# Peptides against a protein of PDB entry 3ESW, part 166

Target 1, 322 residues: chain A of PDB entry 3ESW
Amino acid sequence: NNIDFDSIAKMLLIKYKDFILSKFKKAAPVENIRFQNLVHTNQFAQGVLGQSQHLCTVYDNPSWHSIVLETLDLDLIYKNVDKEFAKDGHAEGENIYTDYLVKELLRYFKQDFFKWCNKPDCNHCGQNTSENMTPLGSQGPNGEESKFNCGTVEIYKCNRCGNITRFPRYNDPIKLLETRKGRCGEWCNLFTLILKSFGLDVRYVWNREDHVWCEYFSNFLNRWVHVDSCEQSFDQPYIYSINWNKKMSYCIAFGKDGVVDVSKRYILQNELPRDQIKEEDLKFLCQFITKRLRYSLNDDEIYQLACRDEQEQIELIRGKTQ

## One batch from the design tools (peptide; made by RFdiffusion4, then SolubleMPNN)

Design b2_p22_2_s3 (from b2_p22_2, 8 letters changed)
Fold by OpenDDE base, seed 4:
Structure b2_p22_2_s3 (fold): chain B 322 residues (1-322), chain A 22 residues (1-22)
Amino acid sequence: as target 1 above (322 residues)
Amino acid sequence: DEELIKKIKEELKKLYEKLKEE
């Protein structure tokens, strides 16, 4: 009996695909009850759900992508990408080109486009006057600021001229294309949109300990790659735990296709207590939200994403970025 | 076990893709 290994392999793959697809079927009533109970009883779970409702879909806006691409100096960007790509002797059409693009976008964004704003410049005194600014506190947005999804406005007084300068914390990334300044929140928000505007697979990573960054799925590296616009950092997930010696408890990635606990990628030392939710409940929550985000996808899309998820989980367990 | 499972899956995938091209 010649064991038709090829037939067995095909059969195993079919059965495996069916098994994977079965996990993405509509949630059972018991899972819905568990989910509802979790988000009603656990504040952290409610927060993750709330963030997912925004961050997973907000950047998938074609009108915003057009505005971004019209606003950026694409000629400069692609010129620099092509230059660096050519230096390394790569041929056109290689998947690695997108990694060069992301690296240039990091450079362009930090060096040419966006500004860090610890304190605003004085509106009256002009540029480089932030040193003269004293914080007076925060207030709600005015009628104009409220048009751009502004939750908070920081108020500053100039020590030199006495005038008040408002620093609205805009959440509208299109407004950020105009203002071109902010802190980690504004940086990550706009940069996430920028990456999405190039058709890239991007996740927004929220850290409980007041930092945010991106992940980009590199087709060349075949994995999620750490991307921090504030740091001009590509594939350096260790910078927080090792370089900054930052203490962290949770890092959650939000993308169109899922919500993933990526804490193991970034929390390499100085782990804070993960006491906000049971690990099993967090895993369930992320899987449940991910399942919902994939309800409209076809079987092949679901299967491909599930394969990516499995590879990522293996990576996260092993602690080795291959 | 996870590494073995990964290897098995990768080999099965390669085999499947090869068989689709035939």
Scores: peptide ipSAE 0.015, ipTM 0.448, DockQ to the pose 0.054
Fold by OpenDDE base, seed 5:
Structure b2_p22_2_s3 (fold): chain B 322 residues (1-322), chain A 22 residues (1-22)
Amino acid sequence: as target 1 above (322 residues)
Amino acid sequence: DEELIKKIKEELKKLYEKLKEE
């Protein structure tokens, strides 16, 4: 009996599409109750929800994208991308160009554009005076700092001149285009916006153990790629667990189309207890938020994203078995 | 959809061949 593999394949596709679309229908009343109970009773769940309400949408601002593109040295960036693409890109196809772009943006951002700030320079003594700065603590923003989504201001005293220097921790990425300095939070915030401004599919990854980075969806590699602006790192998810020997419990990715537990990609060893939420509840929470983010999408968009989700889940499972 | 159908067809064929060797 010649198995008609073509007919079977067609039937499987139809059934699979219908099955996927069924998952993205409006939440049942029981799911809404479960969600509401979870976010009201579990602090970690509430935190994930709160972050999703900001991080999943804030970077999808066309006005901000324009400001970013007007601020960056696009001529330099594209010159460097074209140079690297001309060496290797012709053999690999057009989709690899975006990987070269992200790599150049990492270089440009770290080397030419943004600065790491452990301590600010003294406003009075000038450049390279951070060594003379003593932390006095943190306070709330003043009236000017409050205009730029500032929650905390670090206060420093200069040991040389005795003057006070303020280091506001701005969360407004447009303000960061001006200040061009910060720590991992400011780096990741602005760099996420930069990548989004080039029309890239980007997620913000939050680690519970006080680090943040990005993921970019590479059309060339057909997967989510680790991107850390602080480290100028591309596709090195192991750097935290292996190179830094960092202990971690949770890594959550926030994007316009979903919230995903990506802990399996980054937590390769030295796993801390995952005791903040039940694994089933975290999975439910991420799926529920993802479902809500996709409510306005058409069936084809939902299907395409669901296929990517399944591929990512397979990747995350296989990575633990090696 | 045609490329995906082709891939599914190829994978189904491989699975079928493996099941015959078992």
Scores: peptide ipSAE 0.016, ipTM 0.424, DockQ to the pose 0.638
Fold by OpenDDE base, seed 3:
Structure b2_p22_2_s3 (fold): chain B 322 residues (1-322), chain A 22 residues (1-22)
Amino acid sequence: as target 1 above (322 residues)
Amino acid sequence: DEELIKKIKEELKKLYEKLKEE
């Protein structure tokens, strides 16, 4: 009896597609009630929702993409990408070029474009004077600073000249193209926008323990790839848990197409208690927000994204990226 | 879809061969 394996495979694919699509239908009334109760009663859930409302959509701005591309030295970037791509002689196709692009953007951003600012230089004494700066605390933004989505301004006094220097913590990534300095928040914010400006699939990863980074979906590797602009790091998710010996509880990825708990990718050891929310409720929350983000997509787009999500979940369970 | 069909087909064949040896 010649089993028609092709017909069976096609039938299974159809049934699987229908099953997946059924999961992404508009939320039932009971799911809406559960969601509302969760975000109203759980502070962590409310925080994740609030972040999703901003981080999932803010970077999908074509006007910002144009400003970014006009600001970067694209000639230098592509020259370096082409040079590295040519060295490896890869017959492996067009998809690997994007990995080289992201690696060059990491180099360019850290080495040529953006600056780490632990403490600002004194506005009066000039460059390389940050060692003389004493923190006085934080203030609200002034009238000018408030134009650039600034929630907090750090205040420093120069020990040498006694003058006050303000370090506004801008959340407007376009302002960061001008200031070209910051800490992990400013670095990740602007770098996320930069990657998005090249048309890449990017997620913003929030860690509860005061760090942030990106993930890029590599079509070549067919997975989400860790990207940290501060560290010039590509595909090194272990750097926090292993190299830094950092203790962490939650890592949540925010993208235009979904919100995903990616803690298993980054929390390899020294796990802190996950006591902010029940695991089932967090899973429900992320899935619910993800469904909402996909409501306008067609069946084929939903199916492709769901397949990607399933592969990621399998990866996270198997620990295969180590 | 063709790549997934191919992969499913290959896994089904492997499963069938395994079940036939039992």
Scores: peptide ipSAE 0.019, ipTM 0.496, DockQ to the pose 0.746
Fold by OpenDDE base, seed 2:
Structure b2_p22_2_s3 (fold): chain B 322 residues (1-322), chain A 22 residues (1-22)
Amino acid sequence: as target 1 above (322 residues)
Amino acid sequence: DEELIKKIKEELKKLYEKLKEE
């Protein structure tokens, strides 16, 4: 019996594609009820939903991409990328160029463009006066600060001149192109927009233990790559657990095409109790939100993304990304 | 799709060979 393995393989591929596509159909009434009950009864689930409503879509703004590209020194960036690409030879093909671009963007952002702000400089005394600043607390934004999606303003008094300096925590990344300073939140917010402005596939990673970073999908490496603008870090997911000895419970990635629990990539040791939600409910929540984000996509797009998701899940289980 | 078909075909052959040895 000459088994036509080619015909069987084609038939299995069709059935597999149909099976995958069936998972991304409109949610059943029972799934909607489960989702509603979960977000109404679980604060962590409500938080993840709230974050997804913002982070999954906010960076997909063509007008913002144009403003970013007009603001950055593109000539310097591409000159440096071309220089580094030329050193390693043409042996690895065009796909590696994007990895060099992301590495240069990390360098440029940290060294040339953006500043870490633990405390602001005194508005009266000028540059390098942050050492003289005493925190007085936080307050709501004024009328001007409110124009730039500001939720909180940190207030500082200068020990030298006695004047008050305001440090508004802007969430508008376009305002951050002007201010060019912040902490991990401002860094990650603007850097996520920068990566998106180059047409890259990017996720915003939220860690429950007060840190945030990016992932970008490398076509060269064919996987999601850790990117931390604060650390100028590329493909170093271990830095938090190992280098910082940070204790963590949850890392959730938010992208236009999905919400993914990426905790296994970053929580390598010192795991805190995952007691905020049941694991099954978190998995359901991320899948449900991901499904909703993909409702407008065609069958081929859904299938390609589902294949990528499966490869990521295999990677996260095997621990073999290095 | 061609590469995936090739991979599926190879895995099916391996499975078929294993089932013949059992």
Scores: peptide ipSAE 0.018, ipTM 0.478, DockQ to the pose 0.798

Design b2_p22_2_s4 (from b2_p22_2, 8 letters changed)
Fold by OpenDDE base, seed 1:
Structure b2_p22_2_s4 (fold): chain B 322 residues (1-322), chain A 22 residues (1-22)
Amino acid sequence: as target 1 above (322 residues)
Amino acid sequence: DEELIKEIKEKLKEEYEKKLKE
């Protein structure tokens, strides 16, 4: 009897799907207890949870997406994308076009739209006066600054005129569309929103060693792609460990569909001690938060995301981030 | 799903052929 391999394959696929779906069911009481104990006893776990509560959902705001798209020079952006696509873009279709879009958004954001602000210009002396600014420290926001999710205001004194200039560290990305300046935090925050506004799958990557960047899921490359707005970098996860010789311990990616430890993608050398949490507990934490983020998804969505997760885990283990 | 079914089918066939040679 010719074994009907097609029927067996279909049955195995069904059973495999059911098995995957079973992992994403509501957490068992034991898992809830473990989670609660972990976030109450481990400060790093509490920090990851706190970040997930904000970063995983804040960018899924249609009103913000509209404001972003109204603010950007879309005509310039698409003109440049079309131009670059016409040079090198073969008939690979819409998937590769999105990679060109992200590359142009990186260019546009760094070159045309946003500015790096190590020190502010003097409000009295005007442009190109940052060299005359002396830091006096940081303080809390005033009543106006507080309206734009500001936790810290850096205070500077002008050496020339003696006036005080305030540099609010705004966390409201809509306010950043107005101010158009900041450091890595402001850059990554607004750029994450920009990418989301184009309907892209984007994660915010937090590095414990005071840097932040994005990941974009490329349908063309069929993987998560490193994106750093500060560096105008696309698919260069090695820049921190190799080019900067940066020492790092943790890189955690936060997206609408999950929280993932992506340290293996970026920490290629000079690894710092991972002593903030047990590896098993971090894995559990990320999986638990991811599971919660997916509670409202249907079985097909859960399955597709689980397959994507598995592919990413294989990539991270094999070190194939070229 | 069709590509995955095809891959699973091929793997199952290979495993079966190996077992027939043992």
Scores: peptide ipSAE 0.015, ipTM 0.407, DockQ to the pose 0.764
Fold by OpenDDE base, seed 2:
Structure b2_p22_2_s4 (fold): chain B 322 residues (1-322), chain A 22 residues (1-22)
Amino acid sequence: as target 1 above (322 residues)
Amino acid sequence: DEELIKEIKEKLKEEYEKKLKE
């Protein structure tokens, strides 16, 4: 009996596609009840939901993308990308150009554009005076600071002149294009917007242990790639667990198309207890939010994203990106 | 889709060949 393996494969592909699409249909009443109960009873779940409502959509703003592209030195960026691509990129094909672009954006952002601000400079004494600054605490924003989605303002006193300097923690990334300073939160926020402004698939990664970074989907590598603007790091997911010896419990990636637990990519050692939520409930939560984010997509888009998700899950299980 | 069909076809063939040896 000549088994028509081609016909069987085609039939299985159709059934598989239908099966995948069935997972992204409107949530059943039981799933909605489970979701509502979870977010009302579990603080971690509520936090993940709250972050998803912001981080999954806020960067999909065409007006912001235009402002970013008008603010960056695109001539310098593309000149540097073209220069690096001309050395090694021709052998690897056109898809590698985007990896060179992200690497240059990391360089440009850290070296030319943005600065780390542990303490602000004294507004009266001028540049390089942060060493003279004593923290007095934090307060709410004033009327001007409130215009730029500011939740907290750090207050500093200059030991030299006695004047007060305010360091508002702006969440408006457009304001960060002006201020060009911050900590990991401001760095990651603006850099996520920058990557999105180049039309890239980007996720914001939240770590429970007070760090944040990006992932971008490399078409060349055909996977999600770790990107940390603070570290000028590309494809180095091990830096936190290995190089920093950081203890971590959760890493959650937030993108326009989904919410994914990426802890396995970054938590390689020194894992802290994952006691904030049951693993099954976290998996359900991420899947449920992802399903909601995809409700407006067509069947082909849903299928392509589901294939990408499956490849990522295989990668995370196999540990092959080490 | 063609690559996935090819991969599925190869896997099905391998599984069939394994079952024939059992």
Scores: peptide ipSAE 0.016, ipTM 0.427, DockQ to the pose 0.825
Fold by OpenDDE base, seed 5:
Structure b2_p22_2_s4 (fold): chain B 322 residues (1-322), chain A 22 residues (1-22)
Amino acid sequence: as target 1 above (322 residues)
Amino acid sequence: DEELIKEIKEKLKEEYEKKLKE
């Protein structure tokens, strides 16, 4: 009996599509109750929800994208991308160009555009005076700082001149285009917006153990790629666990199309206890939020994204077995 | 869809050929 593999493949595809689409139907009342109970009873779940409400949508602002593109030296960026692409990109196809773009944006951002600020320079003494700065603590924003989504201001006293310098921790990425300095939070925030401004598919990754980075979906590699603007790092998810020997419990990725537990990609050793939420409840939470984010998408978009999700889950499972 | 159909077809064929050798 000649098995009609073509007919079987077509039937499997149809059934698979229908199955996937069924998962993205309107949530059942029981699922809504479970979700509401989870976010009201579990602080970690509430935190993930709160972050998703901001991080999944805030960067999808066309006006911000325009401001970013007007602020960056696009001529320099594209010149460098074209130069690298001309060396070896033609052999790998057009999709690799975006990987070169992200790598150049990492370089440009770290080397030419943004600065690390452990301590601010003294406003009175000028540049390279951060060594003279003593932290006095943190306070709320003043009236001017409050205009730029500032929750905290770090206060420093200069040991040389005695003047006070304020370091507002701005969450407005447009303000960060002006200030051009910060720590991992400011770096990741602005860099996420920068990548989004180029029309890239980007997620913000939150680590519970006080670090943040990005993921970019590479069409060339056909997967999510680790991107850390602070480290000028591309596709090096191991740097935290292996190179830094960092202990971690949770890494959660936030994007416009979903919330995903990506801990398996980054937590390769020295795993801290995952005791903040039940694993089943975290999985449910991420899926539920993802389902809500995709509610306005058509069936084909839902199907394509679900195929990516399954591929990512397979990748994350295989990575633990090596 | 055509590429996915092709991949599924190839995988099904490989699995079938493996089962025939078992």
Scores: peptide ipSAE 0.015, ipTM 0.409, DockQ to the pose 0.671
Fold by OpenDDE base, seed 4:
Structure b2_p22_2_s4 (fold): chain B 322 residues (1-322), chain A 22 residues (1-22)
Amino acid sequence: as target 1 above (322 residues)
Amino acid sequence: DEELIKEIKEKLKEEYEKKLKE
């Protein structure tokens, strides 16, 4: 009896697709109760939910994408991408071009566009005067600063001229296109929007231990790739745990299509206690939010994303970046 | 889908060949 492996494979694929799609159906009442109880009783869960409500959708703004593309030196960017692609990219196929683009955007953003602001320059004394700035504390935003989603304003006094300089911590990424300065929060916020403006699949990664970065889905590498704008880093998830010897407990990725615990990608050593939530509850929470984000997608989109999720989970378990 | 079908087919074949050797 010649086993028709093709027929069996097709039947298994159909059953598998149906099984996957069944997981993304509307949440059962019991799941909703579990979710509600979790976010009401666990502060970490509430925080993850709150972040997901913003970070998963805020960057999907076509108006912002247009403003970004109008603001960036696209001629320079594409010139550099084309130059690097012409050296090595032709052998690897068309999908690698996007990796070159992300690498150039990292370069451009750090070297040409955005500035790290530990302390602001004195508004009176001009450039390179941050060394003369003494922190006086933080204040609420004024009426002008409040227009740009400013939560906090750091206040500095110039030791040279005595003038006060305000450093608003803007959360509006469009304002950051103007100010072109900040810390890891501002860097990651604007850079996430920049990547999204090129039509890329991007996630915002929140680390509980006061750092943030991006992930980009590389079609060439067929996986989520670590991207840190502050570090001009591409595909170096180890930099925090190994290079910085940073202690970390949680890394959560927020994207339009899901929320994922990516801690295993980044926490390679010096793991802090994961005591903020039960592992099973965190897994449930991320899956539940992801399911909600996908409610409007068609069966094919759901299936493709589920396959991507499974591949990522395998990667995270094996500790092997393919 | 074609790649997944191919992978499933290959795995099924491997499992079948393994059972034939047992």
Scores: peptide ipSAE 0.015, ipTM 0.425, DockQ to the pose 0.796

